# Peptides against a protein of PDB entry 6GMG, part 299

Target 1, 331 residues: chain A of PDB entry 6GMG
Amino acid sequence: DSDDRVTPPAEPLDRMPDPYRPSYGRAETVVNNYIRKWQQVYSHRDGRKQQMTEEQREWLSYGCVGVTWVNSGQYPTNRLAFASFDEDRFKNELKNGRPRSGETRAEFEGRVAKESFDEEKGFQRAREVASVMNRALENAHDESAYLDNLKKELANGNDALRNEDARSPFYSALRNTPSFKERNGGNHDPSRMKAVIYSKHFWSGQDRSSSADKRKYGDPDAFRPAPGTGLVDMSRDRNIPRSPTSPGEGFVNFDYGWFGAQTEADADKTVWTHGNHYHAPNGSLGAMHVYESKFRNWSEGYSDFDRGAYVITFIPKSWNTAPDKVKQGWP

## One batch from the design tools (peptide; made by RFdiffusion4, then SolubleMPNN)

Design b2_p23_8_s1 (from b2_p23_8, 17 letters changed)
Fold by OpenDDE base, seed 1:
Structure b2_p23_8_s1 (fold): chain B 331 residues (1-331), chain A 23 residues (1-23)
Amino acid sequence: as target 1 above (331 residues)
Amino acid sequence: SKEDADAGIAQEKAALAANKAAA
């Protein structure tokens, strides 16, 4: 029950975190201890450590989305999303593959579609685009200059994104970022902003007008990236969970993982920060825990989800919520 | 939306518990 959500209390600014608990390649801690780490490592504005505000603690308390929310400064809109889908693999497996014992045709097709997404390539595409955007931002002091730089960069790389409409989320993402317009943020200066990445896991079978089989086993045709660009139309994502396949089965609606702007070239060594559920220390769910996972652990996801998207947004360069290097756990 | 965030429960706890039990 969402009514059990509690905002974590403030932590003293200079309080050091307790050690994280290692768990199957992840580092885990309770939300209050993450706040301590966040204040020591990620809280800096213009080089000065800050106490996490009540508003930020409230955002964080929402669970997995809360981690992305507090670090990005806004609730995720998921408009600029990337993925990679192997169409040839999908077609070949559908044609030549066989359902497992007891697997329905719909279940087989849903599984094959899920397996045809390449999380690593999707992530790499997002990083590539973020890099292009960062180059376009670097010396642009107004939006027009940013857009011109972006078009030039895309042309030089022969990137299909150069053909996107001016109203596309790709070109409008910066202007639609609240922190870009804030006086203490970007102050309408693109050169004060940087591109950052987070990931969302969700269910493909969200169309209520579709067959029950698609809702239970996935929609093989839903949320595929556009060829060439890798853009995913997220407009149909309404945070609808997978439908139960058996009595008593329940699925969650989404998961979010924060990457930021790590410069680690090896995807497998990147750290993803996420939460388990909303903070309910006095409720049945218990206290919120925060996890720092390697890419392999993050990208594996759960049976609740058959899609992963890598989303680009922007934060002010003065924020330290997306440092070049993220260390897993504490110390 | 904030309402969407309220519904944002990840099964990580369940998955972690399952993994621990399997180990």
Scores: peptide ipSAE 0.023, ipTM 0.662, DockQ to the pose 0.249
Fold by OpenDDE base, seed 5:
Structure b2_p23_8_s1 (fold): chain B 331 residues (1-331), chain A 23 residues (1-23)
Amino acid sequence: as target 1 above (331 residues)
Amino acid sequence: SKEDADAGIAQEKAALAANKAAA
C-alpha cells in the first residue's frame, strides 16, 4: 500500500557507497546506497557535491519514477515522447500470421503490435532529436533564438518535426520546464540547458470505453508514433495497468528508466537507471532497490507493458544528473 | 501525481529471471 512509503534517511555527504557490481547486465543496490552514490557522482551543482535534500529523497522514494524524478528535477510529464513502429511488419504479420495455439485473435493482434515497435530505433530517434535540440540550445540566450535555431536545424536535416505546430510539445517543451525558469537553473537562458532522455514502459489498452480484449491484450492502434516525426501522443496515458487475464493476476502501471545525456554511441552499452518499487522498508514490498541496467536489460521490459516511449526533457547544464558517462555499480 | 508514482511498481523477480535467461 502507498501508505507504507517511507522517505529514506539522509546520508552523510562524504559517505562512500558500499561496493556492488553488475551481473548479467544489471547492477543492483538498495536505495540508501544509491543515495550515497548519487551524492558522490550525480549531485553536483556548478561542480559542487550536494547532499540529497529531503525533497529529493522523497521523490526518489516513489520507486521507478522516483529515479527519473530526482534526476530530471520534475515529475515526468511525458509530453515529448518518441517511438518507432514498423507499419509494414505489422500489416504483414496480421495478414500472413496466425494466432499461436491457445492465443485469441485479440491477443495475437496485441502481441503483433507490441512486436512491431522497435525500442532501439525509438531510442535512436530520441537521441537524434535531443542532439538537434542541444545544437539549437547552444548560444541561444532567449527562447526565440532557440526556436529559430531549432527550426533551422530541422530544415537543414529535412526533418518532419519542422512542420509541427508552434504549440506542439516539441516546441513548447523547453518553456514548460520548471528548471529553465529557475534563477539557479536556466534562468530563461536556453544555452544553460541541455536535453536529456528517459524512457517509460506502459500499457496500450487504457481506454475504458474499449473492449475488454484490448484492455487485456493491448490496443494495436494506441500510442503509435506519427509517421516522419516519431512523436507519440501520450495524452491518453493515464497510468492504467493491463487488465488481468486470470483471477488474481495483477499488473504494474508503468516503469521509468533514466538515461540522461550519455554520449556512448553504442545503444547496447548505455546504462539505464531505474527502481523496482516505492521504498517500504517496513512494508510487504520491502526496501526500494535501484537498478543500473544496460539497454538490453531495460528495453526488454515486462509483460505488464506493450509500449515503450523515449521522452525528452531538459535540465540545467550545471546539474550532473546526466553525465556523458554512466558507470554501473561501485568499486 | 504522487498517486501515480505510488502505483509505479516494477517486477524485480521478472527482471532478474529475464536477465539470467538472456545471459
Scores: peptide ipSAE 0.021, ipTM 0.671, DockQ to the pose 0.199
Fold by OpenDDE base, seed 2:
Structure b2_p23_8_s1 (fold): chain B 331 residues (1-331), chain A 23 residues (1-23)
Amino acid sequence: as target 1 above (331 residues)
Amino acid sequence: SKEDADAGIAQEKAALAANKAAA
């Protein structure tokens, strides 16, 4: 019950974290201890360590989305999302493959679609685009200059994103970022901003007008990236969970993982920060836990989800919520 | 097991969705 959510208490600014617990390649800790780490490592504004505010602690208390929320400075809008889908593999498997024993046709198609997404290539695409954006931001002191730089970069790379409409999420993402307009943020200066990445896991079968089978086993045609750009239309994502396939079965509506702006070239070595559920220390769910996972652990996802998207947003360069290097766990 | 741990994490996340729909 959402009514059991509690805002974690403030932690002293200089309190060091307790050691994280290793768990199957992840580092795990309770939310209060993550706040301690966050204050030591990620809280810096213009190089100055900050205590996590009550507002930020409240955002964090929402669980997995809260981790992305507190680090990005805004609730995820998911408008600029990327993925990679192997259409040839999908078509070939549908044609030549067969359902497993006991697997329905709908279940087979849903599974094949899920397996046709390449999480690593999707992540790579997002990183590529973020790099282009960062180059466009570097010496741009107004939005017009940023957009001009961006178009030039895309043209030089012969990137299909150059053909996107000026009002597309791709070109409008910066101006629609609240921190870009804030005096202590970007102050309308693109060169003060940097692109960052987070990921969302969700269910494809969200259309209530579709068949029950699609809601249970996935919609093979939903949330595919556009060819060439890799852009995913997220407008139909309504945070609707997978439908139960058996009585008493329940699924989670989404998961969020924070990557930020790590420079580690090896995807497998990148660290993704995410939460399990909202903070309910006095409720049935218990205290919120925060996980720092390697890409492999993150990208595997859960049976609750059959889609993963890698989303680009922006934060001020003065924030340290997206450092070049992220260390898993503590110490 | 890893599967049990993953299942536990996933189950615990279900409660997260309910909170934002109410906000």
Scores: peptide ipSAE 0.026, ipTM 0.662, DockQ to the pose 0.066; fails the geometry check
Fold by OpenDDE base, seed 3:
Structure b2_p23_8_s1 (fold): chain B 331 residues (1-331), chain A 23 residues (1-23)
Amino acid sequence: as target 1 above (331 residues)
Amino acid sequence: SKEDADAGIAQEKAALAANKAAA
């Protein structure tokens, strides 16, 4: 019940975090302790440590999406999303593979589609694009200069994104970022902004007009990246969870993981920050926990989801919510 | 178990999506 959500209390600015708990390659802590870490490590604006505001604590209290929300400064719009799909693998497995014992044809096709997504390549594509964007931002003092730089960079790399429409989320993402327009943010200066990445896990079978089998086992054709660009049309993602396959079964609607702008070249060493659920310390769900996971742990996902997307957005360079290096846990 | 931990994490996320649609 959404009514059980509570905003975590303020933490003193200088309060140090308690040690995180290691759990299966992840570091775990309660939300209040994450606030303490956040204030020490990620809160800095223009080099000054800040207390997490009531508004930010409220955003955070929403769980996994709250972690991305507080660090990106806006609720995720998911418009600029990337993935990688191996079409040949998919076709070959459908042709040559067989359903497992007790597996329906629809379940088999859904599983094969899920397995045909390459999370590492999807992440790599997002990082590549973010890098291009960051180069385009670096010396651009207005949006026109940024767009010109971006087109030049894409042309030099022979990137298919150069053919995207000017109205595409790819080109409009910066102008649609609230912090870009804020006086204390970008102040309409692209060079004050940087590209950041988060990931969303969600269910493919969200079309209510589709078959029950697609809603239960996935839609093999849904949310595939466009060839060449890797762009995923997220317009049909309405946060609809997987349909239950048995009585009493329930699935969650999404998961969000915050990466930011880590420079670690080895994907397996990157840290992803995410929450379990909304903060309900007095409710059935209990207190919100925050996890810092390695890429392997994050990208594995859950049975609730058969799609992963890597999304690019922007934050002011003056924010420290996306540092070059993220340390897992505390200390 | 890892599976139990993962299941717990997954269940906890469902509650979050419901709140934002109402806001």
Scores: peptide ipSAE 0.026, ipTM 0.666, DockQ to the pose 0.066; fails the geometry check

Design b2_p23_8_s2 (from b2_p23_8, 15 letters changed)
Fold by OpenDDE base, seed 1:
Structure b2_p23_8_s2 (fold): chain B 331 residues (1-331), chain A 23 residues (1-23)
Amino acid sequence: as target 1 above (331 residues)
Amino acid sequence: TKEEADAGIEQQRKALALNKAAE
């Protein structure tokens, strides 16, 4: 099926997008039309519009992850991930709650765990950390200066991240960003970079050695954030989908949503850009579509997933793939 | 990995999910 993937053709630089289709608070369009919008709005390098390259179009063609890929400049590694989990709510609900009619104990526990994650607080934590990082980047002209600034900022805020190991994804994320090292990117100058955010939805029950119930209904103990820091260990995420609960049922492996660096303080008003599937115009799946969703639409997720992580990465400030304001749809 | 990016949510499934959420 993956053999049906096609790279969208190039779009003329000056071609304007067709109107997006509104759908349940989202704006939707076909991938080629998104390329047109991207070239008009997000393609700028040093203030100059750029045609989306063949490589970028190929990245984009991979679907939901492709949107994040083309805008971040690298395939998501998901190493610096944040979430929020209400342990007290979880314990109280398990103790005092009961399964719904027809719901097994395993289903109940999986559902309660899922509901104990707070997407808004997870997103807020990522934004908080990104802000700290951006302050640390602002006047740092080498990595050492950046790290020193970062530690000072964390100390001033009494943030638990100050206790992370030097090899932690938190401290190593910048140096491991390809665009940081590129001459036309950061050129090893932290002050040329900014922190950006994307989100991943995925399934908790990925351990093949665990019970079938956990694979079907979720693993309540998996992918919880560390207390104080909010960091999620993503090392065990292998893009394994939820196991079917009935014959013929199937689930997808993940969903990705691009936020970037929007400055809108109200989470509910932020815009998230994502795709449905890889581009297969001549296949059964059809052409890829791109969605621009409000936070409520994005954070709601699907039954395929019981975890949401908010991930920080970096892009050059010269890129316009993460503007302060994102307008939903076209025009 | 790049190969892992081949899968996504089908349009029909997303449409169903959106409809359910809107109700």
Scores: peptide ipSAE 0.024, ipTM 0.611, DockQ to the pose 0.226
Fold by OpenDDE base, seed 5:
Structure b2_p23_8_s2 (fold): chain B 331 residues (1-331), chain A 23 residues (1-23)
Amino acid sequence: as target 1 above (331 residues)
Amino acid sequence: TKEEADAGIEQQRKALALNKAAE
């Protein structure tokens, strides 16, 4: 039960993590040890290490979302989300493909839709957009300048995002970021902010008014990216898990993975940080573990989810929660 | 929100799946 959640205790600022190493592309450690690592590597503000605050430890204790929460500085809103969907593949497979033995039509369609999403291309699109945003931020000292720069960059690249409405999450994301407005954050200066990326895995079949089959096997039409922009309307994501297909079966609502602002050009070499569950050291779930996964390990996902979105948000450049390079484990 | 986090965070299945992958 969520009532078993415990905030991890404070760790001394100078305490080094216990060593752990990646195995099969994933490094794993207990949350307390991650806090130690976080303080050594990611805690820096204006170049100075910081002890993880009680509030931050509380955020972290919420599991997978907690990792993104503590590093982004806010609970994920998921408003500026990107994905890649191969419409031609989807149509072709629906037309020419056949359900597997024992597979229902709804299950087949759901599977085909899931397989028509390309996680790597979705991630690439988010990185592309984040790069454009970062260029727009670089010399902008007010929001108006940022928006003007952004429009110019998009026009130069002939990017379909240039046609988005001014009220679109794409243009409003910065001003809606709490840390942008904070005195010790952006202080309303775009040039003090940088774009960062996290990913969310979730279930497409969340519409309660839809058929039971869609809730069980996915909604092939839900959460598709808009052509040209790659934007996903996340407004219908209510953190509703997949419906059980058999008695006793249960699925989780979501998974979050933190990427930040790594500069590694090879997607396969990027590191994604995420958690397993909320911290319950005295409960049935046990202590929270934090994972540092390669992209392949992250993007593989679970049967609980048939959608992956790559979300852009912003953090102050003074924070070191999104460094250029992320390493798995601790020596 | 915290409520949203609590609602989606029971990822024991995910943890188990990860353990299997590590074997």
Scores: peptide ipSAE 0.024, ipTM 0.633, DockQ to the pose 0.277
Fold by OpenDDE base, seed 4:
Structure b2_p23_8_s2 (fold): chain B 331 residues (1-331), chain A 23 residues (1-23)
Amino acid sequence: as target 1 above (331 residues)
Amino acid sequence: TKEEADAGIEQQRKALALNKAAE
């Protein structure tokens, strides 16, 4: 029950983290210890460490989304999302492939669609776009300058994003970022902002008017990236979980992973920070845990989800929630 | 929104899955 959620207590600013538990490419700790690490490593505003505020601790307490929330400074809107889908693979597998033993046609199609997404290519596309945006942000002191720079960069690269509507999430993302408008944030100066990335895992079969099979086994046509741009229309994502296929079965509605702005060129070496569930130390779920996973651990996802998107948002450069290098665990 | 966030991960099985993967 979500009513069991508790805000983690404050941690002294000088409190050092306890060692994380390393295991098979990930590091794990309880949320309170993550707060300690966050204060030592990620809390810096204008180079000065900050104690995580009560508001930030409350955001964090919401679990996986809380990690992204506290580090991005806003609840994820997921408007600027990217993915990669292999249409040829999908078509060929549907035509030439066979359902597994006991697998229905709907299950087969849903599985084939899921497997036709390439998480690594989706992530790389997001990184590419974020890099373009960062170049456009640099030395742009108003939104018009940023947009002009962005269009020029896209034109130089012959990127299909140059053809997006001015009102699209791609061009409106910066102006719709609260921290961009804050005096202590961007202060309406694009050059004070940087692009950051997080990822969302979710279910494709969310349309209530669709067949039960699509809700149970996935909608093969839903949440595909647009050709050329890689943009995913997330407008129909309402955080509806996968429908049960059997009595008593239940699925989680989403998962979020924070990447930020790491410069590691090897995707497999990038670190993704995420939580397991909301903090309920006195409830059945127990205390929230935070994981720092390698890309392979994060991108694998769960059976609860058949879609992964990589989302771009913005934070002030004065924040240290998205450093160039992220180290797993502690010390 | 907070409501959307509250609707997030509410199942212990995810935590269990992560624990198993970490072992």
Scores: peptide ipSAE 0.024, ipTM 0.620, DockQ to the pose 0.287; fails the geometry check
Fold by OpenDDE base, seed 3:
Structure b2_p23_8_s2 (fold): chain B 331 residues (1-331), chain A 23 residues (1-23)
Amino acid sequence: as target 1 above (331 residues)
Amino acid sequence: TKEEADAGIEQQRKALALNKAAE
């Protein structure tokens, strides 16, 4: 129940986290301990540690989205999203594959569609685009310069994103970032900003006008990336969970994972930070836990979701919420 | 809207899903 959500208390700035270690690719700790870690590692503004503010703690308390929220500085809008879909695999499997025993045709098609998404390639595409954006940001002192640089970079790489409309999320993302306009943030200077990445898991079958089968088993045609660009139209994502397939079954609406701006070239070694649920220490759900998962653990997702998108946003370079190296746990 | 999203967040029960992933 929403009424059970509690904002975690403030932690002393100098309090060290209790130790925790990764197991099977995932490290786990309670939200209060994550706040301690966050203050030691990620809180820095202009090189100075900061206590997590009450507002930030409130954001964090919302669970998985809260982790992305506190680190990105804004509630996720998910407008600049990327994915990779293997159309040939999808077509081939539909043609030559068969439903499993007891599997309906709709369930089969939904599963095949889900399996036709390549999370690694989607992530790599987002990283590629983020790199292009970062190059465009580096020496740009106004938005016009940034956009010009971006177009040049895209042209040099013959990237299909060069054909996007000026009002597209791709080109408008920076100007629509609150921290870009903040005096203590970007101060309207693109060179003070950097691109960062987070991921969202969600359900494809969200169209209320569609068949019940699509809502239960997925919509094979929904939320596919555009060819060439890899852009996913997220406008139809309304945080609607998967419909139950049996009585008593329930699904979660979404999951968010924070990557930031890690420089690790091996995708499998990257760390994704996410939460289980909103903080309810006195409620049935219990205290919020924060997870630091390797890419394989994150990308595996849950049966609740059949889509994964990798989203680009921006933060000030003065923030340390997206360092080049992220470590799991605390010694 | 953000309000709708917030309402959805408040209803999230990920405990079971995460437990499955830990297995």
Scores: peptide ipSAE 0.024, ipTM 0.653, DockQ to the pose 0.224

